# Designs tried in a protein design run: peptides against a protein of PDB entry 6RGO. Part 138

Target 1, 392 residues: chain A of PDB entry 6RGO
Amino acid sequence: MALKLLGFNQDATCFSVISSNKGVTIYNCDPFGKCFELEKSTSNDEELDFLVEMLFSTSLIAVVDKTIGASKRKKLKIVNTKRKATICELTFPHEIMDVIMNRKIICVVLKSDQIFVYDISCMKLLRTIDVRGEKLKSTSKFRNSEAVGDIGVRVSLSTDNNSILCYSSYSKSDKENAPLNDIVVFDALKCIQINVLPAVHQSNIVCIACSPDGMLMATASEKGTIIRVFKTIDTENDEPILVNEFRRGSRPSRISEMKFNHDNTLLACVGESDTIHIFALPVTTTEADANEDDTLQQSSHSLSSSINGLQYISKGLANRFGKIIVSKIPTQSQQRHVAYIKIPENAKYRIGFPKDTTNTIHICGEDGNYLVYSIPRNEVGPCTLVKSNTFD

## One batch from the design tools (peptide; made by RFdiffusion4, then SolubleMPNN)

Design b2_p10_5_s4 (from b2_p10_5 with E3N E7S)
Fold by OpenDDE base, seed 1:
Structure b2_p10_5_s4 (fold): chain B 392 residues (1-392), chain A 10 residues (1-10)
Amino acid sequence: as target 1 above (392 residues)
Amino acid sequence: EINELLSEPP
């Protein structure tokens, strides 16, 4: 049967799939098993397409049926999974491209490059962000450039209550085809812009991950060769702070998903390549915890030598033309993965980090495999398979 | 109803 992956929830306790015969199925990770099913609304052999966002392990899901016609693609349903009942329905002016949420906020991304921000508790609209309108205000000449193909606004939301929203925006360029290569950091609760990171890649951003606490973000372009990690809120001399630059590979390959683990020590990425890559983030020792455990320092020294290369990057060459060029980390200072998982060629996989086990990763494939891997701590190498289950 | 679901344990 054709499976289509929707992904893991925020804490990787559940994952969602589309089965061509059944509709949407949600699986629990531990104990492994089917916990919810949403039946298909039609008897037709039409390819099923859905957006499903689950709120942690709760009975609250957001659902968009994209299978049938332009009208359904504009409807967001909030569903109680225990009651199998729609408790709220919203209709948008344009097709829904993405839905993301936490315990405070729902963000709805439209094909119009608009982001609708809602208070989840009452479904009150807090803000409409018009990414095209912001471009037009900055560059008076732009006609309605339709989103060409898969290039649209990308979003990520912190899983905490601070509700830090990162989204891709159009660079200020006099060129008719300005790329979606700026990042805006937005407080979704206060509805204020916190930060703007200009031109973080040379091409359109296709993947963004926000850390659970909203303090870090990872970005990848359509090239998918370099991943950049930035601070979201903190700036140095009003300039963006680049904390890491990772090399996924030398060959272009689309990154479909990135995630931080719960403690911001790991960043995983998956996409069209045969490999899930896991990168180590330098633990920012806040000066307070430096007192106790002397024994862990020896393994951190090999990672710390790569951090000294990042301190030279803070001299942002303010080029005379007001373009903050994010200083490229020299190719020699680009970190590789510390761990990896091999996956079948052409199989789509999704990733999740469980909250309770920071060195464990959950993955699921359109091949019907749900796999739990242990991430090595003291060596660079493959992850170890700990548990496997199958689903259909 | 939404507020009850938001109050469910993780």
Scores: peptide ipSAE 0.396, ipTM 0.928, DockQ to the pose 0.909
Fold by OpenDDE base, seed 4:
Structure b2_p10_5_s4 (fold): chain B 392 residues (1-392), chain A 10 residues (1-10)
Amino acid sequence: as target 1 above (392 residues)
Amino acid sequence: EINELLSEPP
């Protein structure tokens, strides 16, 4: 049967799939089993297409039926899964491309490059972000070229209550075809832009992941060869902080999803390749634990080593091309994965990190496999399969 | 109603 993966919820306790025969099915991960089904709205042999975002393991889902006609593709339904009832319906001016939420915020991404930010508690519109309108203000030569194909605004939202929204924006370059290679960091609750990371890649950003706490963000371009991890809020001398640069591979391959684990120690990525890659992040020692033990009286012998100040004359060739931020960051040695999972070629997979087990990853495939892997801590190598289930 | 769902266990 043709399965389409919708993905895991925020804590990887559930995942959603489209089954061609049934419609939307939500599975619980532990105990494994079907917890909800939304029947298809039509008896026709039309290819089912849905957006489904689930609020953790709650009975709240956001649903967009994209199967039937341009009108339904503009409707967001909030559904109570226990009651099997639509509790709210919103209609948008354009097709809905993505829906993301946490316990505070729903973000709705439109084909028009607009992001509608709602307070989930009352479904009040807090902000309309017009990424195209921002481009029009920054670029004198806006062509109303509809984004050809899969190029559009990408979003990620922190799963915590801080509700840090990261989205792709158009570069301020006067080029008619400015790529979606800037990132905006936005406080979705206060409706304030916190940070702007200009030109984080050379091409359009196709994947963004925000950490659960909203302090980190991972980005990948259309090439999917390099993943960059930035601080979202913190800056050094008004410049973005690159925490890590990871190499997924040497060959171009689209990254469809990235996820941080709940303690920000791991970043996983999946896409069109036969491999899920897991990268280790440096543990940021919060300054709090450093205070206890270093009572060692190391006598500060003042070795006045005269490091000769070689004044390297910075020749100021202000080249006109938008400074890719990456040029100022010391070339951190591109790190490889610390762990990996081999997946079937041509099977689409989705990934999720469970909250309680930071070294466990949940994956599900369009092949009907739900798999739980243990991630090695102290060695570079394959993940170990711990649990497997099948679904239809 | 939405507020009831937001109060559900994670």
Scores: peptide ipSAE 0.403, ipTM 0.931, DockQ to the pose 0.900
Fold by OpenDDE base, seed 3:
Structure b2_p10_5_s4 (fold): chain B 392 residues (1-392), chain A 10 residues (1-10)
Amino acid sequence: as target 1 above (392 residues)
Amino acid sequence: EINELLSEPP
């Protein structure tokens, strides 16, 4: 049977799949088993296509049937899985490309490069972000809407209540084909733009991840060779917004998904390659007022020393070309993965981090494997398989 | 209804 992966929920307690025979199935991770099934609306042997976003372990899912007809592709259904009932239906002017949510906000991304931001509690529209319209205010030239390419606005939302939305935007370059290589950071609750990160890659951004707390974001371009991690907010301390640059590989490969773990210590990425890569993030010690006492000399050899090289970008050039955030990090400072998982090259995988175990990763494949891996803490190497299940 | 689902334990 052909399986198509939809992904894990926010805390990796459930994952969603499309089965050609059944429709949408949601699996619980622990204990492993089916928790919900949405039957296919069509008797035809048409390739099923759905968007499904689950709100944590709750009975709330957002569903878009993309299988048939331009009208269905414009409809968002909010479904109660326990009642098997549609509790809300919204219709959009354009095809829905993506849906993301947390306990406060639902964001709907359209093929028009619009993001509709809703208060989930009442389904009230808070904001329409027009990424093309923002470009038009800055640059007179439309990208013709007819560029049929897989390149649209990418979004990620913090899983916390702060509801930090990161999205890709068009560069302010006068080029007709300006890339989607800017990032906007947006407070979805207050409807305020917090930050703009110009030209974070040379090509279009195809993958974004926001940290659970919204303090960090990761980006990858069409090349998928370099992953960049940024602070979402400018801190007053003149600290560089670019926290890390990771090398996934030397060969171009599409990254389909990235996720932070719940404590912002790890970033995982998956895509078209035979390898899930896991990177260690520097622990930003927020100086909480840790009182004086316990002098436990844990010789944490702070790998702090290598970032000092970026000081000398002279103040003078800042005025004409917007903050060049991506100074060329010397190729020598590009960190590699600390851990990896080998996966079949022909199977698409999705990733999730469980909340309770910061060194565990959940993965599922279109090969019908659900796998739990332990991530090594003190050594660079393969992850260890802890649990495996199969699904159909 | 939505508020009931939002109040479900994670």
Scores: peptide ipSAE 0.399, ipTM 0.927, DockQ to the pose 0.849
Fold by OpenDDE base, seed 2:
Structure b2_p10_5_s4 (fold): chain B 392 residues (1-392), chain A 10 residues (1-10)
Amino acid sequence: as target 1 above (392 residues)
Amino acid sequence: EINELLSEPP
């Protein structure tokens, strides 16, 4: 049977799949098993396409049936999985491309490059963000978006209640072909733009991850060779703070998903390559004032490898056109992965970080494997498989 | 109803 992965929920306690014969199935990770099924709405042998976003381990899901006709692709259903009932239905002017949520906010991304921000508690529209309308009113040639492939607005939302929304925006170039290479950081609750990170990549951003606390964001372009990690809110002299630059590989490969672990110590990425890469983030040791209390020297030799965080003050090369280009970290300071997982070639995988185990990663494949890996702390190497389950 | 679901444990 063809499986299509929808992904993990926010805390990696569940994952969602499309089975060609069954419709949508949600699996619980521990104990492993089916927790919900949404039957196929049609008897036709049409290829099933759905968006499903689950709110943590709750019985709240957002569902978009993309299988049939332009009308269904514009409908968002909020479903109570315990009651198997639609509790809210919203219809949008354009096809829904993505849905993301936390305990406060639902964001709906449309094919029109609009983001609809809702208060989840009452489904009240808080904001419509028009990512195209923020372009100066250059001539409204509706590019026949038929021929420009999977290039659209990307979003990520913090899983906490702060509801930090990161989205890709068009660079303020007078060129009709401005890339989606700016990031906007938005307080989704207050509906305020917090920050703008200009030209974070040279090409369109295809993947964004926000940290659970909303303090960090990771970005990858169509090239997928470099991942950049920025502070979301904090700025230095009104300039974006680049925390890390990671090298996934030398060859171009699309990154489909990135995730931070719960404590912002790890960033994982997956995509079209045979390898899930896991990167270590510098632990900001808050110098908690060493109040002298004598308690046991468990010498956690944190291998703080003194990678002196050369705060490369990204002297933004003010290129002659007055745009701050995020200075590239020197190739020598580009960090590699600390851990990896090998996956089958051409198998699509999704990733999730469980809340309770910061050194564990959950992965699931369109091959029907759900796998739990332990991430090595003190060595660079492969992750260790801890648990394996299969699904259909 | 939505508020009841939001009150469910994570």
Scores: peptide ipSAE 0.394, ipTM 0.928, DockQ to the pose 0.840

Design b2_p10_6_s1 (from b2_p10_6, 4 letters changed)
Fold by OpenDDE base, seed 3:
Structure b2_p10_6_s1 (fold): chain B 392 residues (1-392), chain A 10 residues (1-10)
Amino acid sequence: as target 1 above (392 residues)
Amino acid sequence: DEINELLSEL
């Protein structure tokens, strides 16, 4: 049967798939098994297309039927999986491109480059973010969104209660064809923009991940060769907002998904390549003032790789040209993966990090494989397969 | 509200 992956929920306890014959199926990861099915409403051999976002392990799902007709593509349904009933239905002015949620917030991304932010508890609209609206003051040309292919506003939401929303925005360049290469960081609860990261890539951003705590974000462009990790908030200590730059590969390849693990120590990426890459993040030890005097002189030769090469570009001219956040990190300082998983080139995969095991990754494929891998801690190498299941 | 009932499963 043709399978289409929808992805894992926020804690990787479940994953969702579209089966051509059945409709939407949700699987539980442990114990492995089918936990929900949304039956196909149409007898026609039409290719099924859905958005499904599950709220953790709850019976709450958000569903958009994209299969048939422009009207359904504009409808968000909140469904109780236990009752198999629609609780709430929202209709939007434009096609829904993405839906993300946490315990507090639902964000709905439209083909119009609008983000609708809702309080999940009452489905009240908190904010409409118009990503084009800052630009529409200059050029009234609706780019016919038909000619701009698979490039739209990308979003990621923190899985915590802080509800940090990261989204791609258009650069402030007067060019009619400005790329979606800026990032906005937004507090979705307070409805306040907290940061703007200009020109984080040279081309459109196609993938964004927010850390579970909302403190970090990862970005990839259409080239998918470099992944950048940023702090979401400027710290008072004038620390660089760019924390890491990772090299996925030398060849261009689309990244479809990135995820942080629960403790922000790992970043995984998957896409059109035969390889899932896992990168290690620097542990920011918040020095909690544990004054415990224990003098263990373990001479950890901290290879202080002297990042001496950040020439102080004088503070004075920074006010007119938006903060060049991306100083070209020398190509020599680009970190590689610490671990990898080989996957079939022709099978789309999705990734998830379980909450309870920081060194475990869940993956599922359109080939019908659900796989659990152990991530090596102390060596660079392949992940070890721990569990395998199949689904149809 | 049925949404708040489902949110209590968290």
Scores: peptide ipSAE 0.583, ipTM 0.962, DockQ to the pose 0.822
Fold by OpenDDE base, seed 1:
Structure b2_p10_6_s1 (fold): chain B 392 residues (1-392), chain A 10 residues (1-10)
Amino acid sequence: as target 1 above (392 residues)
Amino acid sequence: DEINELLSEL
């Protein structure tokens, strides 16, 4: 049967899948089992497509039926899974491309490059963000949506209550085909722009991850060869702070998903390649916790030798055109993965980090495998399989 | 409000 993966929830306690015959199924990770099913409303042999966002392990889900020919592509449903009932329905002027949420906020991304920000508690609209802005409305003929592949506004939201929203934006270049290569950092609660990171890649951004605390973001372009990690809020001399530059590979490959673990020590990356990559982030020792555990210093030295090469806080050269060029970290100082998982070729996988075990990763595949891996701490190498389950 | 009831499961 054709499975389509929707992904993990915020804490990797559940994952959602589309089954061609059944509709949407949600699985619990531990104990492993089916916890919710949304049956197909139509007997037609149409390929099912859905957006499903689950609010942690709660009975609250957001659902969009994206099935071809469905008039429902503009409808967001909030569903109580215990009651199997729609409790709220919103209709948008354009097709819904993405839905993301936390305990405070729902963000809805439209095909019009608009982001609608809602207070989840009352479903009140807080802000409409027009990513194209008024100036770009004149030149953006609707890119005939057939030929321009999956290039649209990308979003990521912090899982905490600070509700830091990172989204891709169009560069201010007078070119008719301005790339989506800027990042905007937005406080979704206060509805204020906090930061703008100009030209973080040379091509369109296709993947963004925000850290759980909203202090870091990871970005990847359509090339998927380099991942950049930035501070979201902090700036140095009004310039963006590049914390890390990771090399996923030398060959172009689309990145479909990135996730930080809950303590911001790891960044995982999955996509069209046969490999899930896991990168180590430098632990920012806040000076306060430096006092107690002298014993952990010895294992950190092997990772720190790779970190000391990153002390080139490469001052962005503001070029004569006021564009901050994110200075390329020299190719020799580009960090590789510290751990990896091999996955079947052509199988799509999704990733999640459980809250309670920072060195564990959950993965699920369109091959019907749910797998739990242990991430090595002190060595560079493969992850170890700890648990496996199958689903259909 | 049923949304606030579901938010209390967090």
Scores: peptide ipSAE 0.598, ipTM 0.963, DockQ to the pose 0.822
Fold by OpenDDE base, seed 4:
Structure b2_p10_6_s1 (fold): chain B 392 residues (1-392), chain A 10 residues (1-10)
Amino acid sequence: as target 1 above (392 residues)
Amino acid sequence: DEINELLSEL
C-alpha cells in the first residue's frame, strides 16, 4: 500500500500518514499505536492528498483535503479528533500549500505566495503577508504561474509561545526571475518584521527550520549541499549572524525537512539521500553562569600600544554598476555531520526530536517504519537504533 | 469556545 508521510507534530509525540486505503492516520509514538483516523471522503481510486498539522498531543488538528478538486484545496478544517467534528472551516482565495502551527498561531501558506497568520485561540486573522506583493512593488511583471514547479514560499515557526515565523522571500534584484533566497524573520504575535536575511543562498530556499525558541534558523537551497544556520533576531553591524555552515554532501540532493532538537544543540536533516545527517551546534554559553568563582586578580597592565592610523586616501571612483551588495556572509569552516542514520534509498523519511530526550531522534518512513535512534554525544558515528515499530 | 478547550489540553 502506498503510504505518504505528513510528518511529526512539534514535540515528536505523534506522526501523521496518508494510507491509500484508510485516509489519514495519526500514530502516537509512545506507547506506539493509532490515536486518530480520518476516513477518505471518496470511494474513488484517486490518489489521496492531504495536509495535516497536529497541535502537539492535543485533539486539535488542521486538515486540508487536496484529493478532491480545486475547491477543497482552498479549505482549511480545524478538527476536534475526540469529537471527530470540524469545529472551524476557513476558505482561502488560492490552494493551500502548507499549514504550520504552535500554541498561539496558525500560519497558512497559499500557492499565491501569501501567508495568512491567525490567532489560534479565536481563529482571527492577524496578518496577511504578501511575499509576491513585496516583489511586485519592485517588479511589475506577473510571472505566469503555469510552469513554476515545486518552488514556493517556505515557512517555519518556533514551537514556543514567541511564535517566530521564518519565511522565504524574493530577493530585491530587478531580475524578472528573482530567486526565493531571502529570509524574513517575523514576530507572528505582534505582526512585526524583526529581521531580513538577504541572499542566504544563490538559489531558491526549499527548506527552513526554526529552533523551538525561535533564536536560530537553518536554511537549505535546491542544491541541498550546504545548510546555513543563522541567528534570527540578533545582528552584527546590521548584518546577519551566520552561526554555522554545514556540508551535507558534495552531490546535489533535495533536503525535505530539517529540525533542531529542543536545546538547540543538534540540527537534523533528511531528504532524497540515503542518509539523515545530524550536526552539532555550538553551545551558546549564556553569560549568566560565568559569574561565580574565579577571583583571579590578574593585574590590569594598561599596555597603551599606539597603533598609528595610516590615512589611506582611496579615491572613490563611483562606478555606476549597481553591485548588489550581497552581504558577504562570512564563509565559516564547513562542518560535517557528527552523527548519521542510513535509510533505504528512495524512501521518504520525516524526522522529529522528542522534548525529554535531546539525544534521541524519531524517524518515520513511507516504508512503514517508525524508528527511534540514540545520537552519540562524544563521538562521530552512526546513531544506535533503540526502538522500532511498523505501521500500515 | 471549543478551540480554547482544546488549547487547555496543552
Scores: peptide ipSAE 0.593, ipTM 0.963, DockQ to the pose 0.818
Fold by OpenDDE base, seed 2:
Structure b2_p10_6_s1 (fold): chain B 392 residues (1-392), chain A 10 residues (1-10)
Amino acid sequence: as target 1 above (392 residues)
Amino acid sequence: DEINELLSEL
């Protein structure tokens, strides 16, 4: 059967899949098993396409049926999985491209490059963000819908209650082909723009991950060779703070998903390559005022010593056009992965970090494998397989 | 409100 992965929920307690014969199935990770099934409403041999976002381990899911016709592709359903009932239905002017949520907010991304921000508790519209802005509304030439299939606005939302929304935006160039290489950081609750990170890559941003607390953001371009990690809110001299620059590889390869773990110590990356990469983030030791007394010689040989956090003050090199471009970290200071997982070639995988185990990663494949790996702490190497299950 | 009932599962 053809499986299509939808992904993990926010805490990696569940994952969602589309089965060509069954429709949408949600699996629980521990104990492993089916927790919800949405049957195929149509008898036709049409390829099933859905968006499904689950709110943590709750009975609340957001569902978009993308299978049949322009009408369903514009409908968001909020479903109670216990009742198997639609409790809210919203219809949008354009096709839904993405849905993301946390405990407070639902964001709906449209093919029109609009982001609709809702208060989840009452499904009230808080904001419509038009990423193209008012000036580009006049050029009603929908780029020929076929060729620009996969370059759209990307979003990520913090899983906490602060509801930090990061989205890709068009660079302020009067060029008809401005890349989606700016990032906007937005407080989705207050509906305030917090920060703008200009030209974080040279090409369109295709993947964004916000940290659970909303303090960090990872970005990758169409090239997928470099991942950049920024502070979301904090700036230094009105300039974006680049925390890390990671090298995924030398060859271009699309990144489909990135995730931070729950303590912001790890960033995982998956895509079209045979390898899931896991990067270590520098632990910001908050100088907890070490009150003198307690003698516990925990020889935390923190591997902190070799990650000389060269705070490369990214002196934004003004390009020849006076635009600040995020300075590249020197290639010698580009960090590599600390851990990796080999996956089958051409298998699509999704990743999730469980809340309770910061050194564990959940992965699932369109090959029907759900796998739990332990991440090595003190060495650079392969992750160790801890648990495996199969699904159909 | 049924959404708020589901949000109480958090």
Scores: peptide ipSAE 0.595, ipTM 0.963, DockQ to the pose 0.818

